Peptides against a protein of PDB entry 5KEZ. Designs and how they scored, part 189

Target 1, 320 residues: chain A of PDB entry 5KEZ
Amino acid sequence: NVAIYNPFRPWWERYQPVSYKLCTRSGNEDEFRNMVTRCNNVGVRIYVDAVINHMCGNAVSAGTSSTCGSYFNPGSRDFPAVPYSGWDFNDGKCKTGSGDIENYNDATQVRDCRLTGLLDLALEKDYVRSKIAEYMNHLIDIGVAGFRLDASKHMWPGDIKAILDKLHNLNSNWFPAGSKPFIYQEVIDLGGEPIKSSDYFGNGRVTEFKYGAKLGTVIRKWNGEKMSYLKNWGEGWGFVPSDRALVFVDNHDNQRGHGAGGASILTFWDARLYKMAVGFMLAHPYGFTRVMSSYRWPRQFQNGNDVNDWVGPPNNNGVI

## One batch from the design tools (peptide; made by RFdiffusion4, then SolubleMPNN)

Design b2_p22_3_s2 (from b2_p22_3, 12 letters changed)
Fold by OpenDDE base, seed 2:
Structure b2_p22_3_s2 (fold): chain B 320 residues (1-320), chain A 22 residues (1-22)
Amino acid sequence: as target 1 above (320 residues)
Amino acid sequence: AQVLGGHEAVSTNDSRTPSFGP
């Protein structure tokens, strides 16, 4: 991914890929292989956050400022480490004036235009699908158990399916022969927009962002909400079917007040209420549960916004 | 280099809908 130094190595640089090399602030490929092996050997499975919707930001300076030193040029859409060129992006498909998503009520924009300036990959192209599948298959062959698909809302479900159809079975050193990778898709669906979580059920589980948002409201006792209202928690609250849901109290985005859920989201900053929410989630049978492991950062609020929401995990001069 | 926020910061509107509890 791109190496950003202003601000200094923010968490979100990881979501701006310039290659599919397993070479980041977390380590090199050999170290990753070692970690996967050690985890698998004790029954801990690894699921990779796969960023496959896009490459880095449109306005990032060209050069070799990346975690593995790979050259890239966002301006010319040149990512030779893949390789991608201008033919592999949706610049010609997106019809907005900016090239970015401008209207989330237009499903075509949401999927064909750039997410906050991130160069949008042409996932309709078999070449692009194959490059992504090659990346994911490399991870599968190393021994990962599955994937979180980042920004799935911004990809056509059929394009995702086409990529998934190219995937290998899981590594038989640790998984039964014929095992398929576990797939969960990040789809933000709080209602009111044309893209629905149900559009993606065919590809795997989806993130249920209503879960953390609503649970936060209840536990905070906002708007007269009561814990007793959780009696029909799950599908009774309009959530996706349990077997399609991945549930969580918070994630990295809404922990910073971004994305879905707003101020209702409970985080470790509200330790007592957060423990209640996580405890409830783990005790309740609805959905596949994900527990957040995060870190504290020096929050600094200006005009209601944390100006340090970019701060990444504890590190030694940028190395984790 | 381009400075971006959280990549899903604008991916949805914050929505406060009524609960479905009894």
Scores: peptide ipSAE 0.023, ipTM 0.615, DockQ to the pose 0.109
Fold by OpenDDE base, seed 1:
Structure b2_p22_3_s2 (fold): chain B 320 residues (1-320), chain A 22 residues (1-22)
Amino acid sequence: as target 1 above (320 residues)
Amino acid sequence: AQVLGGHEAVSTNDSRTPSFGP
């Protein structure tokens, strides 16, 4: 991915890929392979946060400032390490003046325009689908069990399906023959927008962001909410079907006050309430549960916003 | 029985790109 130095190596640089090489501040491919093997050998399965909607930001300077040293040029849409070129992006499809998503009530913009400047891949192209599938299949061959598809809301469900149809069965060293990868898709659907979680049910599970938002409100006792109202928690609250839901109290985005949920989201900063929420989630049968493992950073609020929300995880690989 | 209340109709953009640059 891109190496960002202002601010210094933020967490979100990890979501700005310039290649599909397994070489980041978290380690190299050999180290990753070693981890996957060791985990599988003790019954712990690995899923990968796959960033396949986009490459890096359009405003990033060209060069070799990346975690693997790969050259890239956002201005010319040149990513030779893949390779991608200007033909592999949706620049010509996006009709907004900025090239970015400007209206989330326009599904075409949401899927064909850039998410906050991130160069939007043309997933309609078989070439692009194949390059992504090759990346994911390499991970499957290493022994991963599945994927979180980042920014799925910004991809057409049919394009996702086309990629998934190219995927291999899981590695038979650890999985039964014919096993398929576990797929869940990040879709932020709190209502009010044209894109719905149900659009993606055919591809796998979907993140249910209403879960953490509503649970936070209840645990915080906002608006007179009571724990007794959780009697019909899940589908009874208008959430997606349990067998399509991946549920969580917080994620890396809304932990920082961004994304879906706002101030209702409970985090490790709210230790007592957070433990209550996580405990409830783990005890209740609704959905497939995900527990967050995060880190502490020096929060500094200015005008209601944490100016240090960019701070990445502790790392001693600063030379890459 | 409780049902979903109102939420923000428009999602905010992710903080994955800096505000600087062309």
Scores: peptide ipSAE 0.024, ipTM 0.591, DockQ to the pose 0.083
Fold by OpenDDE base, seed 5:
Structure b2_p22_3_s2 (fold): chain B 320 residues (1-320), chain A 22 residues (1-22)
Amino acid sequence: as target 1 above (320 residues)
Amino acid sequence: AQVLGGHEAVSTNDSRTPSFGP
C-alpha cells in the first residue's frame, strides 16, 4: 500500500493498495506464511481483510512511496506491480463530475465511482477479476480460511461472485478437502439507501451494522429503550437472517465515529457499557460474532470531531 | 410484535482517504 507521511502513517493507508504483494508494515510474505502456519497448527484460522474494490487515492503522488517499494502512478492509473493500467478502472463508467461518489442514493455511483477518491477497479473485466483471484488464491494456498471483503457495498454482487468462482479450495493441509473460503462482506446498510445487505447474501455473510448501532442505543438507555426489548433480538429487530449476519459491537471505522452508528456505538472508551454489550453479543445466538481488538490513541475533539482519528496502531516510528 | 430501536443512517464518505484540498 501507499506510505503516507502526513499524517504520519495513518491506519487508512493500509486501505490504499498499489500491489497485491504481501509486503506491508505488518511484515513480509515469509513472515505472513509463518504466522498462518503457526495459527492453523493450533486451530486459529486467519481471515484476510481483502481490499479489492479499489487501489490508492487518485491524488497520491506517483513514485515508490509504498510499503514494498513498488512503483505506482495514480494519475495515469499505472500499477505495474499487478499490473493494472488505465483500462482497468471505472473512470469512464462513473458519470459524476468529480469522479467520486456524490450521492449514496444512486447505486450506480456507489459502485462505479471512486470511494472518497480511491481509484475504482473495473471489476466487470475478467482481467481484473483474475488478478484479484490470483491474489486471493495465493492467500488461500498459504492457508488462510477466508476473507472479509472490504467495501463490498461498492462492488456489484455479480462481480464479487465472478471472483469467488475463481477461488481455490482451502489448503488441504489444514482444511477438509473441498472446503471453500469463508466470505463475509462489509456492507453498511442502516436503511435509507438503495443498496441492501440482501443483495450480497449469495456471496456469503454480510456485516450487520444495525447490530452495534441498536445495541448501543439500548445499553445506553437512549430513548427509553430497555434490555427487555431485546427479547426478540435479531431478525425481530429487522436484522438480516442470522445465517447471513456477521455481528459486532464496534469496528475500526465506527469507533472513530465513521461509517455507521454514530454516537450510539459502544467502544472500549466506555468500558463498562462496552463489556455489557460484548457480553450480550457473545451470549446471544444471533449471527456470527466478531470481537474487536483495538488500541488507544490520543483523541482530540474539535467541533465534535476527533482530529486524531487517523492515528494507526502502536508503532515505533512507523514500524509495527 | 417487532421491536425496532435507533434510526436509519445514510452512508457518508469514510476515512480511507484524507480530505483533499479544494
Scores: peptide ipSAE 0.027, ipTM 0.620, DockQ to the pose 0.083; fails the geometry check
Fold by OpenDDE base, seed 4:
Structure b2_p22_3_s2 (fold): chain B 320 residues (1-320), chain A 22 residues (1-22)
Amino acid sequence: as target 1 above (320 residues)
Amino acid sequence: AQVLGGHEAVSTNDSRTPSFGP
């Protein structure tokens, strides 16, 4: 991914890929392989946050300022380490003036235009699908158990399916023969927009962002909500079917006031209430649960916004 | 009958491109 130095190595640089090489702030491919092996050997499975919707931001300077040293040129859509070129992006498909998503009520924009400047890959192309599949298959062959598909809302479900159809079975050294990768898709669906979580059920589980948002409201006792209302928690609250749900109290975005859920989202900053929420989540059978392991950072609020929401995990001069 | 708690909200961006360049 791009190495960003202003601000200094933010967490979100990881979501700006320039190659599918396994060199990051966290280590190189050999180290990753070693980690996966060690984890698998003790029954800990690895799920990769796969950033496959896009490459880096369109305004990032060309060069080799990347975690694996790969050259890239966002301006010309040149990512030779993949390789991708201008033919592999949706620049011509997106019809907005900016090239970015301007209207989230336009599903076509949401999927064909750039997410906040991130160069949008043309996932309709078999070439692009294959490059992504190759990346994911490499990870599968290393021994990962599955994937979180980042920004799935911004990809056509059919394109995702086409990629998934190219995936290998899981590594039989650790998984039963014929096992398929566990797939969960990040889809923000709080209602009111045309893209629905249900659009993605065919590909795997989806993130249920209503979960954390609603649970936060209840535990905070906002709007007269009561814990007793949780009697029909899950589908009874309009959430996706349990077998399609990946549930969580917070994630890296909404704990920073981004993504979805707003101020209702409980985080480790709200320690007591957060423990209640997480405890409830783990005790309740609805959905596949994900527990957030985050970190403290020096929050600095200006005009209601944390200007340090970019701060990544504890690191040693950029190395995690 | 379903009990829907709280208010609905629209989604927002992930804010993964607040800054550009090295």
Scores: peptide ipSAE 0.024, ipTM 0.603, DockQ to the pose 0.066; fails the geometry check

Design b2_p22_3_s3 (from b2_p22_3, 14 letters changed)
Fold by OpenDDE base, seed 5:
Structure b2_p22_3_s3 (fold): chain B 320 residues (1-320), chain A 22 residues (1-22)
Amino acid sequence: as target 1 above (320 residues)
Amino acid sequence: AQVLGGHEAVSTRDSRTPAYGP
């Protein structure tokens, strides 16, 4: 991914790929392979956050400022380490003046335009699908158990399916022969927009962002809501079917006030209430649960916004 | 408990706004 130094190595640089090389601030491919092996050997499975909707931001300077030194040029859409070129992006399909998503009530913009400046891959092309599948298959062959698909809302479900149909079975050194990768898709659906979580049920599980948002409101006792209302928690609250849901109290985005849930989201900063929420989630049978492991950073609020929301995990001079 | 302030939410990830190179 891109290496950004202003601000100094923010967490979000990880979501700006310039190649599919396993070479990042977390380590190199050999170190990753070693970790996966050691984890699998003791029954701990690895699921990769796969960023396949886009490459880096259009405003990043061309050059070799990346975690593995690969050259890239956002201006010309040149990513030779893949390789991608201008033919592999949706610039010509997006009809907005900025080239970015401007209206989330237009499903075509949401899928074909740039998410906050991130260069949008043309996932309709078999070439692009194949390059992504090769990346994911390399990880499968290393021994990962599945994937979180980042920004799934911004990809056409049929394009995702086409990629998934190219995937290998899991590595038989650790998994039963014929096992398929576990897939869960990040889809932000709080209602009111044309894109629905149900559009993606055919590809695997989906994130249920209503879960953390509503649970936070209840535990905070906002809007007169009471704990007793949780009696019919799950489908009774209008959430997706349990067997399609991945549930969580918070994630890295809404922990920082970004995305779905707003101020209702409970985090480790609210220690007592957060423990209550996590305890409830783990005790209740609805959905597949995910527990957040995060870190403290020096929050600095200005006009209600944390100006340090970019701060990444504890590191040694940029190396995690 | 700490009440977190949120960014004005469209279904976007504002923290991922592209940055210029060094």
Scores: peptide ipSAE 0.030, ipTM 0.647, DockQ to the pose 0.076; fails the geometry check
Fold by OpenDDE base, seed 2:
Structure b2_p22_3_s3 (fold): chain B 320 residues (1-320), chain A 22 residues (1-22)
Amino acid sequence: as target 1 above (320 residues)
Amino acid sequence: AQVLGGHEAVSTRDSRTPAYGP
């Protein structure tokens, strides 16, 4: 991914890829392979957060400022480490004046235009699908158990399926022969927009953002909400089917006030209420649960916004 | 996505999804 130094190595640089090389602030490929092996050997499975919708921002300076030193040029859509060129992006397909998503009520914009300047990959192309599949298959062959697909809302479900259809079975050193990768897709669906979580059920599980949002409101006792209302928690509250849901109290985005859920989201900053929410989630049978492991950062609110929401994980001068 | 600066400093998160709460 791109290496950002202003601000200094923010968490979100990880979501701006310039190659599919396994060189990151977390380590090199050998170290990653070692970690996967050690985890698998004790029954801990690894799921990779796969950023496959896009490459880095269109305004990032060209050069070799990346975690693996790979050259890239966003202006010319040149990512030779893949390789990608201008033919592999949706610049000509997006019809907005800016090239960015301008209207989230237009599903074609949401999927064909750039997510806030992030260069949008032409996932309709077999070449692009194959490059992504090669990346994911390399991870599968290393021994990962599956994937979180980042920004799935911004990809056509059929394109995702086409990629998934190219995937290998899981590594038989640790998984039963014929095992398929576990897939969960990040789709923000709180209602009111044309893209629905159900559009993606065919590809795997989907993040249920209503879960944390609604649970936060209840536990905070906002608007007279009561714990007793959780009697029919799950599908009874309009959530996706349990077997399609990945549920969580919070994630890295909404800990920072970004993404879905707003102020209702409970985080470790409200420790007591957060423990209640996580405890409830783990006790309740609805959905596949994900527990957040995060970190503190020096929050500084200015005009209601944390100016330090960029702060990444604890590190030693940029090294994690 | 949330804009944290210029295009060189952007998050991939959808900031346009409506918040739930009062």
Scores: peptide ipSAE 0.027, ipTM 0.676, DockQ to the pose 0.191
Fold by OpenDDE base, seed 3:
Parts: sequence; C-alpha cells; structure tokens
Structure b2_p22_3_s3 (fold): chain B 320 residues (1-320), chain A 22 residues (1-22)
Amino acid sequence: as target 1 above (320 residues)
Amino acid sequence: AQVLGGHEAVSTRDSRTPAYGP
C-alpha cells in the first residue's frame, strides 16, 4: 500500500493498495507465512481484509512511496507491480463530473465511480478478476481461512461472485479437503439507499451495521430504549438473517464516531458500556460474532471531530 | 505526501455521510 507521511503513517493507508505484495508495515511475506502457520497449528485461523475494490487515491503522488517499495503512478493508473494500467479502471464508465461517487442513491455511481478518489478497478474485466484471484489464492495457499471483502457495497455482486469462483479450496494441511474460504462482505446498509445487504447474500455473509448501531442506542438508553426491548433481537429488529450476518459492536471505522452508527457506537473508550455490549453479543445466538481489538490514541476534538482519528496502532517509526 | 481522507469516512460512507478524502 501507499506509505503516507502526512499525517505520519495513518492506519488507513492500508486501504490504499498499490500492489498485492505481502510487504506491509506489519511485516514481510515470510513473517506473514510464519504467523499463519503458527496460528493454524494451534487452531487459530486467519482471515484477511482484502482490499479489491480499488487501488490508492487518484491524487497520491507517483513514485515508490509504498510499503514494498513498488513504483506506482495514480495519475496514469500505472501499477506495474500488479500490473494494472489505465485499461483496468472504471474511469470511462463513471459518468459523474468529478469521477467520484456523488449520489449514493444511484447504485451505478456507488459501484462504478471512485470512492472519495480511490481509483476504482474495472471488476467486470476477467483480467482484473484474475489478478485479484491470484492474490487471494496466494493467501489461501499460505493457509488463510477466508476473507473480509472491503468496500463490497462498491462492487457489483456478480463481479464478486466471479472472483470467488476462481478461488482455491483451503489448504488441506489445516482444513478438511474441499473446504471453501469463509467470506464476509463489508456492506453498509442502514436503510434508505438502493443497495441492500441482501444483494450480496449469494457471495457469503455480510456485515450487519445495524447491530452495533442499535445495540449502542439500547445500552446507552437513548430514546427511552431498554434492554427488555432486545427480547426479539436479531431478525425481529429488521436485521439480515442470522446465517448471513457478521455482527460486531464496533469496527476500526465506526469507532471513530462517524459513519455507520455514528455516536451510538460503543467502543473501548466507553469501557463499562462496551463490556456490556460485547458480553451481550457473545451471549446472544444471532449472527457470526467479531470482537474488536483496538488501541488508545491521543484524541483531540476540534468542533466535535477528532483531528487525530488517523492515528494508527503503537508503532516504531511506522512499523508495527 | 498529500493528505488523504481516512478510510473511516470512506468505508462507512452512506447517503448521510459528508464527502471525505481527496
């Protein structure tokens, strides 16, 4: 991914890829392979956050400022480490004036235009699908158990399916023969938009962002809500079917107080309430649960916004 | 290096979320 130095090595640089090389601020491929092996040997499985909707921002300067030192040029859509070129992006397909998503009520914009400047990959192309599949298959062969598909809302479900159909079975050294990778898709569906979580059920589980948002309001006793109202928690609250849901109290994005769930999201900053919410989630049968492991950072609120929401985990000069 | 928007605003974006990033 891009190495961002202003601000200094933010956590979100990880979501601006320039290659599919396994060299990041967390380590190199050998170290990753070692970690996966050691984890698998004790029954701990690894699921990779796969950023496959896009490459880095269109405004990032060309050069070798990346975690693996690979050259890239966003301006010319040149990512030779993949390789991708101008043929592999949706620039010509997006019809907005800016080239970015301008209207989330237009499903075609949401999927074909740039997500806040992030170069949007042409996932309809078999070449692009194959390059992504090669990346994911390399990880599968290393021994990962599955994937979180980042920004799935911004990909056509059929394109995702086409990629998934290219994937290998899981590594038989640790998984039963014929096992398929566990897939869950990040889809933000809080209602009111044309793209629905149900559009993605065919590919695997989806993130249920209503879960953390609604649980937060209940635990916080906002709007007169009570714990007793959780009697029909899950589908009874209008959530996706349990067998399609991946649920969580917070994630790395919404713990920063905006976006899906907003201020209702409970985090480690709200220690007591957070423990209550996480405890409830783990005790309740609805959905596949995910627990967040985060870190403290020096929050600085200005006009209601944390200006340090970019701060990544404790690191040594950017290296985790 | 250009200041780019955080992924928090990008990935959690919906119709109610203000524009964020480059």
Scores: peptide ipSAE 0.024, ipTM 0.680, DockQ to the pose 0.101
Fold by OpenDDE base, seed 1:
Structure b2_p22_3_s3 (fold): chain B 320 residues (1-320), chain A 22 residues (1-22)
Amino acid sequence: as target 1 above (320 residues)
Amino acid sequence: AQVLGGHEAVSTRDSRTPAYGP
C-alpha cells in the first residue's frame, strides 16, 4: 500500500493498495505464511481483509513511496506491479463532476464512482476480476480460510459473484476436500439508501451494522430503550437473517465515532458497557460473531471530533 | 413477532480516508 507520512503512517493507508504483494508494515509473505501455518495447525483459521474495490487515492504522488517499494502513478492509473492501467478503472463510467461519489441515494454513483478519491476498479472487466482472483487464490493457496470483502457496498454484487466463481477450493492440507472460502461482505446498510444488504446475500454473509448501533443505544439506555426489548434480538429487530449476518459491537471505522452507528457504538473506551455488549453478543445465538481486538491511541477532541483518529497500530518492526 | 427496533436513514459515506480532490 501507499506510505502516508502526513499524518505519519495512519491506519487507513492499509486500505490504499498499489499492488497485491504481501508486503506491508504487518510483515512480508514468508512471515504471513508462517503465521497462517501455525494458526491452522492449532485450529485457528485466518480470514483476510481483502481490499478489491479500489487502489490508492487519486491525489497520492507518483513514485515508489509504498510499503514494498513498488512504483505506482495514480495520475495515469498506472500500477505496474499488478499490472493495472487506465483501462482498468471506472473513470469514464462515473458521471459526477468530481469523479467521487456525491450522492449515496444514487446506487450507480456508489458503485461506479470513487470512494473518497480512491481509484475505483472496473470490476466488470474480466481482466480485473482475474487479477483479483489471482490475488485471492494466492492467499487460499497459503492456507487462509476466507475473506472479508472491503467496501462491498461499492461493488456490484454480480461482479463480486464473478470473482468468487474464480476462487479455488481451500488448501487440502488443513481443510476437507472441496471446502469453499468463507465470505463476508462489508455492506453498510442502516436503511434509507438504495443499496441493501439483501443485494449481497447470494455471495455470502453481510456485516450487520444495525447490530452494534442498536445494541449500543440499548445498553446506554438511550431513548428509553430497555434490555428487556432484546427478547427478540436479531430478526425481530429488523436485522438480516441470522445465517447471513456477521455481527460485531464495533469495528475499526465506527470505533472512531464517525463511522456507521455514530456515538452509539460501544468500544473499549467504555469498558464496562463494552464488556456487557460483547458478553451479550457472544451469549446470544444470532449471527456469526466477530470480536474486536484494537489498541489505544492519544485521543484529542476538538469540536466534538477526535483529531487523532488517524493514529495507526503500534509498529516497531523496522518496516517502512 | 413485533419488530421493536427502528432504523435511521443516514449517510454511510466511508470516513476512513480524507477526501481526495480530482
Scores: peptide ipSAE 0.029, ipTM 0.629, DockQ to the pose 0.079

